# Peptides against a protein of PDB entry 5H65: the designs that were tried, part 124

Target 1, 294 residues: chain A of PDB entry 5H65
Amino acid sequence: QYLERTPLCAILKQKAPQQYRIRAKLRSYKPRRLFQSVKLHCPKCHLLQEVPHEGDLDIIFQDGATKTPDVKLQNTSLYDSKIWTTKNQKGRKVAVHFVKNNGILPLSNECLLLIEGGTLSEICKLSNKFNSVIPVRSGHEDLELLDLSAPFLIQGTIHHYGCKQCSSLRSIQNLNSLVDKTSWIPSSVAEALGIVPLQYVFVMTFTLDDGTGVLEAYLMDSDKFFQIPASEVLMDDDLQKSVDMIMDMFCPPGIKIDAYPWLECFIKSYNVTNGTDNQICYQIFDTTVAEDVI

## One batch from the design tools (peptide; made by RFdiffusion4, then SolubleMPNN)

Design b2_p15_3_s1 (from b2_p15_3, 8 letters changed)
Fold by OpenDDE base, seed 5:
Structure b2_p15_3_s1 (fold): chain B 294 residues (1-294), chain A 15 residues (1-15)
Amino acid sequence: as target 1 above (294 residues)
Amino acid sequence: SLSQEELEALEKIYS
């Protein structure tokens, strides 16, 4: 889509909604800390949520571990079950269910584990050895997802979350509806279990200045702006450094704005009503930062 | 927590 470049002073005088192409300097941005800018977004109800911290997850899994696995739910046509008793003084029981494909146990890198009573640390270790892990609990008639406040699916270092508001959870046996029980596509797993998956997004506010005017633009983006997935950045130090380098490039500390590089991006204006006050706001869209900054 | 030996035991199901 072609748009002519418009100076900010002209944009500030126009009514919304409209789309613009701009060239401006990033005077400042917020939040300054990366971990504060990564959120979870529901595509259905549009609620923004915080990504749970490790401490939050520890509490959830610790609470889950207080429940004993139900023997009658072990070893079904869908999965083979094994129980371990930990060596700690409490003798915590952990049930691991290995999901089968057409009655056959798949390769470890293709296998989904359902875990009862596991800690975050244990789950993370398992997710590095097997394809995926789902934290579960014993329900009345079947295994069920443990808690939507925790990931419903963990693949390697990626935590997949579901929306508490929009999801209508179904029992684990609904995984039988999946024809392929080796790839474990997150969206397919979510659909089978009645989960509306949340999306990782970068959420930031940019203060843009092109010398003719200044405006604030909202950024909500999953993977296009930085060319880095928001779903992976919190678990990868190298990706975090990359984002920091990009932001430092556009908004270098200790340097005057006159020396800042120019940022080319698309913004759209929209109306926001706050009581009797009508405001025009701006959002960045369809923008990828260039490696060679002009 | 699960020990390394316990984790290895889990993997033995594929042996």
Scores: peptide ipSAE 0.041, ipTM 0.729, DockQ to the pose 0.012
Fold by OpenDDE base, seed 4:
Formats: C-alpha cells, structure tokens, sequence
Structure b2_p15_3_s1 (fold): chain B 294 residues (1-294), chain A 15 residues (1-15)
C-alpha cells in the first residue's frame, strides 16, 4: 500500500471505485455495544448471521436431549460409547462417543467427543477437559450433526459454526477420512462433514472526520483491525476490555473531537445501485489500528 | 444434568 494521503473533501467528489489512504478522526461509530458488532460471515454466500446467545443454545440442546440415543449406533470402529441415564423424573439419556485414532483411544487433550443429549453446561465442561466436542444426534444409519444453529465443533471456549445455506451435511463416519485423528483442525472437520465454516467478523460503521469533510466507512474484519480475533472476543473478558479501550481511545466520551487522536486507514469506494438510486459507499480495508503522533 | 463427578468419571474410560 503506497497510496498518498487524500483529504475527505476530495474523496467525496470522486467517482467509484477507487482506493484511498486517509487520516481522519473517529467522530462516532455504530453499533456502540461490542456484542452487537460481532457477526458470523459465510465466505461463499456472504450472508451475515448473528452469533447465537447462550439462551439460544440452551433451547437447541434441551430439544436434543429429548431424543433417545440409538443403541445400534454405539461402539463403532470410529468411536467407543458411554451412556448415562439421569436420575431426574424424565430419565434423560446422554451418550458420549470417544473418537479413536487407528482403533486406539487417544489422550483426553487429543480426543474428540461426540455428545448426544448433553446440556450446554455439560458440553462446556467437557470442552475444557477434552480436545473438542461435537454435538450430535442419532440418524437413520449413523450419527449426524445435531444442528447447524449450534456449534459443529467446540474447542475450549471457541464455538465453530457452519453455514446452513452452503453446507451439505455428511454423517459422522466421514470423519474416517481424516488421517490424523488427534489434531482436530476445524477446517478439516468441516470438510469431512460437508460444512462450510462461518467466519467471525467485526462489523461496524465508522463516521470519519478530517476537518475537510465527513465520511461513513464500513468495517468488516476478522482479526487485522484490532489485532484481536473476532472468534475469541466474546468469550474473553480481557479481549473485550481491550477492544473497548481502543474505541474509547479513538472516540473518547465527553471530549471534544479536536482532542481526538488521528486514525490512519485505507478505504475503498464502491457503487451501490438500488433501482433508480445510485450511491457511493466506502469500506475500510487492509488496516491495523494505528494512532498518529499527537 | 450430569454431575461434575460423572463428567470427570468419563476420563476413566481410557483405563
């Protein structure tokens, strides 16, 4: 990127598409709440989705827990199975399947669990003890992924989601295609199961002001802008605080814009046509948050 | 819900 700096007043007069380097102050941004700015993005169909909340997942797993594990699908060459019956009045059955590597159970920190009938709380506890967890259900001929509205893979505190539109789900036995069954790479698991993985992204609109003009720019970024992964921020209080601190630094409340730091960034213009309406829009790209010397 | 003890007991399957 070897673009000369262009003032916003000049950019606002030019046709799209073009790329610019700018130096501006962040007058305002939306959404103001971090949890509202983190979305799931499909790299194929480009749809944006909300990250499911804990309450949403509770409902999905509660529904899954009403289904009885199929005994015929337990203990295959791929996995060993253990079954629990809860002591509550409904007698919920939980099946945990331990995926084997070449017929041998790996260490817990290398082991993938397939779980039927588990609650969110139980799954979270297991994900802290084992390498990975996949919520599953009993299909007609094999175990199947429970629901793409829930994570297809949980590793520690990281929830991996798949695109409902672009995925063509395959049964669990397709995990046999993986040569290494101790290192559960999300993309490899997704490929084996026919899942198009969604990407965590920060989605924000910045109002930029350099004193010559005001411009709104769209930000969709996974890990470059803040140097913080969008995939980890929702489950890490320290990362959340870091993002909040960055935004407060560039756009401090109760302070006049004249005292704001200068933000250096790259933006690209593009045309948006909707019927008779033609609009030029702007998007931030290839930018890491950097403050100019005050 | 599975108890913490029950969840921990799952690891014993390796033995």
Amino acid sequence: as target 1 above (294 residues)
Amino acid sequence: SLSQEELEALEKIYS
Scores: peptide ipSAE 0.041, ipTM 0.736, DockQ to the pose 0.013
Fold by OpenDDE base, seed 1:
Structure b2_p15_3_s1 (fold): chain B 294 residues (1-294), chain A 15 residues (1-15)
Amino acid sequence: as target 1 above (294 residues)
Amino acid sequence: SLSQEELEALEKIYS
């Protein structure tokens, strides 16, 4: 993309929609905390949702653990089942179903587990040993996804979520439609189960100042702006540090704005109607921050 | 909860 640089004072006088290239200083940004800046976005209905907290997941899985696995749904052509009875939790039943590939149990690093009655801790441990984990429950005729408020798929430390509004859930046996039952691509799993997967996004508001004017620009980005995936940042301390370093570089604490580095980015204007009031808003797009700007 | 030994036993299925 090529656009001539436009000063903010000129942009503020123009009608929307338009695209601009700007050079400005990041006076401030919100929210300040990284966790608050990471959201889940539905590509279909475009709603933004909060990433569930660990406590929220604990509650969901605790509730799921109160349900007894249905023996009739164990050991199908799709999966082999193993049941545990806990000794210290009033005989809680935990069912782990190992999904087979063409009737053959795959290696652990290729195996998808379906788990009934598992706690968050147990699920996390399993996700570190096996390819993927899906929390499930016993339905009337088949296993079903436990709850879309929890991840529908866990791979290592990555939690994949689905949209409650847009998803039309199908039973677990629909995984049979997958020819390859070893890779467990999240989008393929979602499609098989009727899930519209949510996308992790960074959501921030930047206050930009180039000395001629000040405007607020909205940032919604999954992996371009920081060159860091929003889907991984919350579970990786090093990635979190990297984001913090980038933000501190552009908006250093305790220093006057005159000493801030210049940020080059693209913004687009758009009209927003709130009742009888019309306003112009701005969004950052197609922008990657680079260290060589300084 | 499942013990660490029980979880490890699951891995042994693939041994």
Scores: peptide ipSAE 0.043, ipTM 0.734, DockQ to the pose 0.013
Fold by OpenDDE base, seed 3:
Parts: C-alpha cells; structure tokens; sequence
Structure b2_p15_3_s1 (fold): chain B 294 residues (1-294), chain A 15 residues (1-15)
C-alpha cells in the first residue's frame, strides 16, 4: 500500500499504532559490533536470546563426551553406527551414526550424522564432509538430542538452534517420518524432532534524524534489510565486511551528519506499557537498504 | 580430540 513520506516531527506527535514511510539520516546505531547485533528469535514465543559462543558449546559437548554410548542403541534400521575410542588417557568413546535412506547409506554429501561424545572441533570437521550433523546422546530407549542449548543441526558452518520453551523434543527415531533422507531441510528435521527452530535476526536500534526530528527505531530482520542472511554472517568474513560497509555508508565515522546519505525506510509505531509508563516505540519493517546513495 | 585421520577412518563405514 502506498504511504506518503511523513516528516519525523509529525510522526512524533501521532498516536500509535501507525505505519509510516520516512526519509532520514542514520545518526547512530547500537550495538556497534556486528556480533552483538545477531540474535536468535523464536517465531512462536518471540523470545530473543544470544547466539551461543564457541566456549559455551565446548562445555556442552565436553559434558556430553563424559557419557558412554549405549551399545543397545547402535545399528538400527535408521542408522549404522561406528564407535571410536580416542587415544587419550581417558579413552573417550565417540559414536557416529550414519543415517540411512531406505536402508541404504547415502553419499557423504547427502548423509546425516548423529554424533555422541564428539567435540565441537570434531563436529565441525565432520560437517565439512557430510551433509549435516546432529549432536545426540543415548536415551533410555533411543537416541535423543543432546541439548537445545547446542545446535540441533549443523550444516556446513550454519548452526541451527531450537527454542527450549516451545519445543517438545521427540526421539531420533522420529526422523523415520521424513520421506527424503538426503536433503535434510532444517525445518523438516525440526518438525520431526518436535523442535521449534529459532531464527537468526539482526537486532539493532537506529537513531534517525531527518532535520525535523529525531526518533529511535528498532530493527529486527533476518535477511531483508541488508540482503544478507543473519544466519550466515557470523561465519563469513566477507558477509561481515559487507554489513560493515553498508553501515559505514549510512553512518560514516569521522564526518558530520550533514554529509550522511539519506535512508528511506518504513517504520511502524506501537505502544509499550511497562508498569504505569506508556511509551510509543518504533520499528523498521519491509525495508531493504539500497546500494545507491539517495 | 579425533585426528583428521581418525575422522576419515569413520567414513570407511561406507565400504
């Protein structure tokens, strides 16, 4: 729907909720560091949470490695299993389960691995050779997802996470419900295992100034604003550079705001009540930054 | 941790 451009001074006087088209300069933004702006968002409960750091994952996988794989759960109709004993003093047991497609082992680039007792480093190495990796543990009667604090699915460099609040985990054998056991679509895997997948999002606060007024607008976007997936940016230096370049373009360091380019975007106002305080807030929506400076 | 050689050995399950 067509929206006329509205000056910020007029917007600031109006009640919420409303939608606006604006033209403003990006005076400043927070957070300044890209890795701090990437969050995980639940589409169901709308909780925002931090992306786990490598150190967090190391602890989870280290704890998982203290458990011995259950021999009774190896080599089912769903997967073939191989056990490896490390040469370290502790003799860590690692179980790798290769998921079969209709009883046949697929090619490595199509194969899903279930891993017990693996380290983050090992999992990362495996994810570079195989289609996907799921960290698992031995349950009472079946393999189970290791921990929702860790990725439920790793594909290449992408870590897929699930919502602890909204997920109702099911055992690994529920992967049998998947007709295609070669593509391993994250949403399909999540559905089979009772996981509500989290979405990577850029979360930023923009201070916008059009010369008539100043307002703060909230940005929560997965892949539209920058035309860069939030799910990939943390693991790709080139994508990080691209985002930084875009932000530097709109908010160049070391120069006055008068020289900043104009940003055209859509914002919506909404009411927020915290106790007795009623505030009007603003959110950027349906906006893609243009490469061309206007 | 598993060495690269050890990880590669796991792939032998395909044979």
Amino acid sequence: as target 1 above (294 residues)
Amino acid sequence: SLSQEELEALEKIYS
Scores: peptide ipSAE 0.040, ipTM 0.733, DockQ to the pose 0.013

Design b2_p15_3_s2 (from b2_p15_3, 8 letters changed)
Fold by OpenDDE base, seed 4:
Structure b2_p15_3_s2 (fold): chain B 294 residues (1-294), chain A 15 residues (1-15)
Amino acid sequence: as target 1 above (294 residues)
Amino acid sequence: SLSQEELDALEKIYS
């Protein structure tokens, strides 16, 4: 596992695949905006996709709110239901289903809500009071997940998404298979509902320079590099500031590269072939940036 | 939309 440090000029002359330990300065990076660097990644099909914007979610939930909850699907052994009719918005019907544990309603901090016809704002308010929220709709025989383009599970400020390509959705009654109906672990919920959960990842391209050569390296990381979870950063201003501070430390604006701190990291080379074109690319791995590493 | 009062009232089912 231990690797000797190799200068970039030597690395650039070698064939792939290989692993290296390097010490270089971060000349530049892309994208510059943090929100552009956070993506959703499927661990199964490896597709990368954008995190939905608030505006996108608003549309999805507005569309869902046009559907009327099916009275036949209310108040099952799994959940108790309450219905609202809004005064405005042409009498929008909202159904909230409280999932029970062994036939008993749990405390709010342990309770999963299933919501039909709720707005993003309402769902967010509920997620701050209850353990978790699943946006649902009335299916033919059971409640179903509303849309995989929206979160399948919202816990506090965390939005959990599923892969449309890899998921084979099952109806809500499959939550009965869960022995523990109080903790609502996202992976367990996903498994019960046939969802392949997506992973939040930081995706960036670093231009590294050690004075002997310049190399571009790809970063895909969920929580190791910054020691900050990609899943939480978009909804936490303090975490965003922390990431920005780290990047500004390694790549400070307005000063010469000679004054930049050194970054030590591991990179691996790999071959990319597109038709007749063959190139060697590099990816950062097993690296944690430490503060005050000057 | 649901009012904050309505949302808060949902928690009363646990009382």
Scores: peptide ipSAE 0.044, ipTM 0.750, DockQ to the pose 0.013
Fold by OpenDDE base, seed 1:
Order: structure tokens, then sequence, then C-alpha cells
Structure b2_p15_3_s2 (fold): chain B 294 residues (1-294), chain A 15 residues (1-15)
């Protein structure tokens, strides 16, 4: 795409919607904390929500662990089941269901586990040894997803979430619709279970200043802007450091803005109506800064 | 919680 550079002062006078190429300094940004800038976005209803904290997940899984696995739902054509009874914790029952591929147990690195009564710690440990983990509960006639407030799928350190508003959950036996039960693609799992998967996104507000004017631009991006996946950044210290370095480069602390580097990016204007008040807002799009930094 | 030995036993299913 090609656009001529437009000064901010000119942009501020124009009607929306329009697209612009700009060169400006990042005067400031919000939120300052990285973990506050990572959200979950529904591609269908477009709602934003917070990524659940570890404490939130602990509560959900603790509650799930109070329910006893239904023995009638164990060892189906889809999965083989094994039950553990903890010596402590009042003999908590944990059911692990190993999903089979055409009646055969796959290798651990290809195997999906369905977990009843597992703690977050246990689930995390298992997700590091097996391909994927789905926390489930015993329904009336089949296993069901435990709670959409928790991940519907955990692969390694990646937690996949679904939209409560847009999802219409189906029972676990719907995984039978998957021809290949070894790769466990998140989107395929979601489709089989009636889940609309949420997307991890960076959500930030940039205050941009080119010396002619100042405007605020909204950033909602999954992996283009930083060339770092929002889905992985919270679980990877090196990726976090990289984002911090990028932001510190464009908005260095302790120095005046006149010494800041120039940021080149694309912004689009759009109209927002709040009652009788009409406002023009701006959003960053199709911009990558990482390649310009290193 | 499950002991590490119990968790390790899950992997032994594939041994």
Amino acid sequence: as target 1 above (294 residues)
Amino acid sequence: SLSQEELDALEKIYS
C-alpha cells in the first residue's frame, strides 16, 4: 500500500473515514504495563475481555475438582480413561481420558487429554508432556467442556479461550468429527465443540506528536505491530523483554520528546457517535515497527 | 494434588 505522508495538523482538520501515512513521535502510551495491554478479542461479536489470571483459573479448577467423575462416561470409543485418587485432599478423584485415533492410542506428543478434577498445576504439567489438554466435566450423557471462563484447550504454555456470548457448546463426543486426531488444531477443536475462539490482541493507546499536532491512535493488533504473538508474550520472558525494548526505544524514559525517534505508521480515522456527540477517532493499522528497530 | 510419580505414570502408558 502507498500513501503520501500527511502532517497531523492536516489530518485533524479532515472528515472521517480516511487512511493516512504519518511520521510522528510516540509522546506517550497507555497502558504502561504489558500484561494490561494484552486482551482477548472475539472476531464475531468484537467484545474485548481480560485474560484470566492464574488465581481465577485456580478457583475454576478447584470448583471442578469437587465434582466426581461419572464412571458411566469412562472408556468410550473415543477415549480410554484412567482414574486417580489422591491420598490427600480428601481423596480427590482425577479422571484422565486419552483420546484415541481410530481406536488406537497415539503417542504422548500427539495425544489429547481430557481432564476431570485436575488442578491448574497438574494440567500445566500434563500439557508439557502431552500434545493438548481440555478441562472437562461429566455431563448427563457425555463429557462436556468444564467452563468457558477457563481455557478450552491448553497446548504447552498456550491457553486457548472461547467466547461465552458467541459459543454454543457441544458435547465432547463431537470430537469424533475430526478425521485427524493427532494434530489438534485449535480452530478445528473449537469448531467441533461449537466454540468461537477468542484472539489474543495487544490493545494500546498511542499519543502521537509530529510537531504540527497531537492525536491519540488506538492499537489493536495480534502479531503484526511487534512481530510478536500476543498469544505467547505473557508466557515468555524473552518476548516480554522484546516488547519492552521496542516501547522504550520509541518512548525512552528520562529524555525529552525532541530526542525521540520518529515512528512511521498508518492510521485510519473513523466516526464514533455517543448520543448527540460525534467524535473522530484514529486507529493504527498495517504497521510493523520491529523490523525498523533491529 | 497428584504426585509427580502419579503424573509420570501417565507417560508410562506409552512405554
Scores: peptide ipSAE 0.053, ipTM 0.774, DockQ to the pose 0.013
Fold by OpenDDE base, seed 3:
Structure b2_p15_3_s2 (fold): chain B 294 residues (1-294), chain A 15 residues (1-15)
Amino acid sequence: as target 1 above (294 residues)
Amino acid sequence: SLSQEELDALEKIYS
């Protein structure tokens, strides 16, 4: 639907909910650090979560490494297993399970690994050589996902996370339901294991000023606004630089707002109730920033 | 931790 451009002063006087097309300058934004603006969002319960840091993952995998792989769960119709014993003082046991496709081991670039007792470093190294890695643990009768606080699937540098609240975990043997055991589509893996996958999103608050008024607008977007996937930006320096350049373009440091470019975007208003307080808030939607200055 | 050599050796399972 066509929306005429509305000045912010008019928007600020109107009741919610409504949709608007605006032209404004980005006076400021928060958070200023890119890594703080990337969150995980559940499409079902809509909970926002922090992306775990390497230190968080290290702890999880260290805890997992204290548990010995169950020999009874090795070498099934689904996977072939290889066991390693580290030469460290504790003699850590590492089990790597290679998932088979119709009873045949696929090529490394098509193979899913299930890992027990692996460190983050080891998992990352393996994910660069194999298609995917799932951190697992020995359950009572089957392998199980290690922890939803860690990625349920690692593909290259991409960590896929699941929602603890919405997921009902199923055992690893449920991967048998997948017809194609070579591509390892994250959504398919998640479905097989009873996981509700979380979505990487940029979460920012924009202070917008068009000269008639000022309002704060909330941005939650996965890949449209910057035309850069939030899922990839944390692990790619070039993408980070690109986002920084875009933000610097619209909100250049050390420059007066009069020289800022105009940002055209869509915003929607909505009501938020906190106790007895009713507030109108604004969210950016269906907006892609252009490289050219308007 | 596993050495890089040990990690690389895991691929030999395909031989």
Scores: peptide ipSAE 0.043, ipTM 0.754, DockQ to the pose 0.013
Fold by OpenDDE base, seed 5:
Structure b2_p15_3_s2 (fold): chain B 294 residues (1-294), chain A 15 residues (1-15)
Amino acid sequence: as target 1 above (294 residues)
Amino acid sequence: SLSQEELDALEKIYS
């Protein structure tokens, strides 16, 4: 994609919508904290949501643990079930359902677990031993997803969330529609269960300055800008450090802007109506930060 | 919570 470089002073005088290639310095950015910049985005309704905190998930799973697993829903053609009674916590019952592939239990690294009454800690431990974990509850006639406020699928350290507004949940037996019950692709699982999956995105506002003008540009990106997946960054200290290093590179603390490196990126302008006022806004798109900054 | 022994026992279902 080729666009001629345009100075910010010229861009600020033009009507929207248009696309530009720019070369500017990152004067400042917000939010400053990484955990505040990672959001969940629905591709259907376009609502931005906060990523639930561990404390939020603990409450959801504690509530789920107050409900007793239904015996009649155990050991179906789809899964084998096993029940544990904890030594503490007033004898909490935990049901784990091992999803089978064509009636055969797959290898642990290919196996999906459905868990009733599990804690976040237990689920995390299980997700490191098995392919995937789905928190579920006993419905009237079948197992059902526990709560869309919690992940519908956990794979390793990755939590997959669904949109509450756009999803029309279907019961667990709909996983039977999947021919392959070993890979557990998140999108396939979501489709089978009637879930619209949310997308992890970095959401930031950049103040850009090229010496001719200053403008604010909005960044909403999942994995291209930093070449780091937003879906993994909150659970990986090394990835967090990498993002911090990138931001410090472009906007180093305690250094004058004259010494800042140049950022090359694409921005698009668009119109926003606020009452009687028409405002032009800018968004970064199709941009990857370069390793060597000039 | 489930003990480590209980968690380990889950994988023994495959044996």
Scores: peptide ipSAE 0.049, ipTM 0.767, DockQ to the pose 0.013

Design b2_p15_3_s3 (from b2_p15_3, 7 letters changed)
Fold by OpenDDE base, seed 4:
Structure b2_p15_3_s3 (fold): chain B 294 residues (1-294), chain A 15 residues (1-15)
Amino acid sequence: as target 1 above (294 residues)
Amino acid sequence: SLSEEELQALEKIYS
């Protein structure tokens, strides 16, 4: 990126598409709440989706827990199965399938669990003890992924989601295609199961002002802008605080814009046509947050 | 819900 700095007043007069380097102050941004800015993005169909809330997942797993594990699908060459029956009046059954590597159970920190009938709380506890967890259900001939509205893979505190539109789900036995069954790489698991992984992204609109003009620029970024992964921020209080601190630094509340730091960034213009309406829009790209010397 | 004890017992399957 070897672009000369262009003032916003000049950019606002030019046709799209073009790329610019700018130096501006962050007058304001939307959304103001971090949890509202983190979305799931499909790299194929490019749809944006909301990250499911805990309450949404509770419902999905509660519904899954109403289904009885099929005994015919337990204890295959791929996994060993253990069944629990809860002591409550309904007697919920939970099946845990331990995926084997070449017919041998790996260490817990290398083991993938397939879970039928587990609650969100139980699954989260297990994900902290084992390498990873896949919520599953009993299909007709094999175990199947429970629901793409829930994570297809949970590793520690990281929830991996798949695109409903682009995925063509395959049964669990397709995990046999993986040579290494101790290092459960999300992309490899997704490929084996026919899942198109969604990407966590920060989605924000910045109002930029350099004193010559005001411009709104769109930000969609996974880990470059803040140097913080969008995939980890929702489950890490320290990372959330860091993002908040960055935004407060560039756009401090109760302070006049004259005292704001200068933000250096790259933006690209593009045309948006809707019927008879033609609009030029702007997007931030290839930018890491950097402050100019005040 | 499974008890913490039951969840911990899962780790012992490797022993």
Scores: peptide ipSAE 0.040, ipTM 0.763, DockQ to the pose 0.013
Fold by OpenDDE base, seed 5:
Structure b2_p15_3_s3 (fold): chain B 294 residues (1-294), chain A 15 residues (1-15)
Amino acid sequence: as target 1 above (294 residues)
Amino acid sequence: SLSEEELQALEKIYS
C-alpha cells in the first residue's frame, strides 16, 4: 500500500492507532547480541519464549534416555524398529523407528525417524542423513512425543518447536492420517500430533532519529526484515554474519550518526495502558531493509 | 553415544 513519508516530529504528535512510512537513521538498537534477539512466538496465545540452549536440550534428552523402550510398541504397521545398545559402561539403549510409507521403507532422504533414548548429538547426526527426526518416548499404548521443551521435529539443522500452552498432544500413530509420508511438512506433522507450532522471530527495539525527532520502534519479524529466516540463523554462521553486517551498516560503530545511512520502513502506532498512564508505542511492519543514498 | 559405525549401519538399510 502507498503511504506518504511522515517526519517523526509529526508522528509524535498524533494519536494511535495509525500507520506511517518513515525515513530515519538507526541511532541504536537492543539487544546487541543476535542470540538474545531470536525468540519463539506462539501464533495462538502470543507468548514469547526463549529458544532452548543446547545445554537445556542435553538435560531433556539425558532424562529421556533413562527410560527403557517398550518392546510391545516396536514394529508396527507404521514403522520398523531397531534397538542399539551403546558401548559405554551404562549400556544405554537407543530405539530407532523408521516410518514407512504404505508399508514400504522410503528413501533415507524421505524417511522420518522416531528416536527413543538418543542424545542431541546423535539426533543431529541422524537428521543430516535422514529427512527428519522426532524425539519420542514409550507411552502406555503408543509412542508419544518426548517433551515439548525439546523440538518435536528436527530437519537438518532446523529445530521445530511447539507451544506447551496451546498444544493437545496426540500419540504417534496419528501420523497415519498423513497421506504423504515422504515430505514431512512441519505444519502437517504438527497438526497430526496436536501441536501448535511456534514461530521463530527476531525481536528488537530500534531507536530511530530523522533529525526532527526520536522514537523507539519494536521489531518482531520472522524473515522479511533481514530477508533471512529467524528459524535458521542460530544454526548458520554465515547467516549470523549477514545479520551482523546489516546492523553494522545501519548503525556503524565508531562513526557519527550524521554519516549513518537512511532506513526506510513502515511503522504502526498503538496504545498501551500502564496503570493510569496511556502510552503510544510503535512497531515496524511490512518492511525489508533498504538504504537511501545520502 | 552411538559410534560412527552404528550410525552408518542405520543408513545402510537404504543402501
Scores: peptide ipSAE 0.039, ipTM 0.759, DockQ to the pose 0.013
Fold by OpenDDE base, seed 3:
Structure b2_p15_3_s3 (fold): chain B 294 residues (1-294), chain A 15 residues (1-15)
Amino acid sequence: as target 1 above (294 residues)
Amino acid sequence: SLSEEELQALEKIYS
């Protein structure tokens, strides 16, 4: 729908909720560090949470490695199992389960691995050679997802996370419901295992100034605003540089705002009530930053 | 940690 451009001074006087088209300069933004702007968002409960750091994952996988794989759960119709015992680390047991497609082992680039007792480093190495990796543990009657605090699925450099609040975990044998056991679509894996997948999002606060007024607008976006997936940016230096370049373009350091380019975007106002305080807030939506500066 | 050789050997299961 067509929206006329509205000056910020007029917007600031209006009640919410409303939608606006604006043209403003990006005076400043927070957070300044890219890795701090990437969050995980649940599409169901709308909770925002931090992306776990490597150190967090190391602890989870270290704890998992203290558990011995259950021999009774090895070599099922779903997967073939192989176990290693480390020479060091007091003989740590590592079990790798290779998921079969209709009883046949697929090619490595099509194969899903279930891993017990693996370190983050080992899992990452495996994810570069195989299609996907799921960290698991031995349950009572079946393999189970290790921990929703860790990725439920690792594909290459992408870590897929699930919502602890909204997920109702099911055992690994539920992967049998998947007709295609070669592509390992994250949403399909999540559905089979009762996981509500979290979405990577850029979360930022923009201070916008069009010369008539100043307002703060909230940005929560996965891949539209920068035309860069939030899910990939943390693991790709080139993508990080691209985002930094875009932000530097709109908010160049060391120069006055008068020289800043104009940003055209859509914002929506909404009411927020915290106790007795009623505030009008603004969110950027349906906006893609253009390469061409106006 | 598993050695690189051990990790590489995982692919041999497909042979």
Scores: peptide ipSAE 0.038, ipTM 0.761, DockQ to the pose 0.013
Fold by OpenDDE base, seed 1:
Structure b2_p15_3_s3 (fold): chain B 294 residues (1-294), chain A 15 residues (1-15)
Amino acid sequence: as target 1 above (294 residues)
Amino acid sequence: SLSEEELQALEKIYS
């Protein structure tokens, strides 16, 4: 994209919608905490949701663990089942279903586990040893996804979530539609189960100042702006440090704005109607921050 | 919860 640089003072006088290239300093940004800046976005209904906290997941899985696996649903053509009874916790039943590929049990690094009655800790441990984990429950005729408030798929440290509003859940046997039962691509799993997958996004508000004017610009981005996936940042300390370093570079604490580096980015204006009031808002788009700006 | 040994036993199924 090519656009001539436009000063903020000129932009502030123009009608929306329009696209601009700007050069401005990042006076401030919100939210300040990274965890608060990562949200889940539905590509279909466009609602933003909070990423569930560990405590929220604990509650969901604890509730799921109170349910007894249905013996009638064990050992189907799709999966082999094994049951554990804990010595403590009043003999909690845990069912692990190993999904087979064409009737053959795959290697652990290719195997999808369906888990009933597992705790978050147990599920996380298993997700580090096997390809993927789906928390499930016993339905009337088949296994079903446990709860869309929890991940529908866990791969390593990555939690995949689905939209409650847009998803029309189908039973686990619909995984039979997948020809390849070794790779477990999240989008394929979601499609088979009737899930609309949510997208991790960075959501921030930037206050930009180029000396001629000040405006607030909204940032919603999955992996372009920081060149860091929002889906991975919360579970990776190094990625978190990288984001923090980038933000500190553009908005260094304890330093006057006159010494801030210049940020070059694209913004688009758009109209927002709130009752009888019309306002123009701005959003950052197609922008990647580069270290060579300094 | 499942013991670490029990969780490790799951992985051994594929050994």
Scores: peptide ipSAE 0.038, ipTM 0.755, DockQ to the pose 0.013

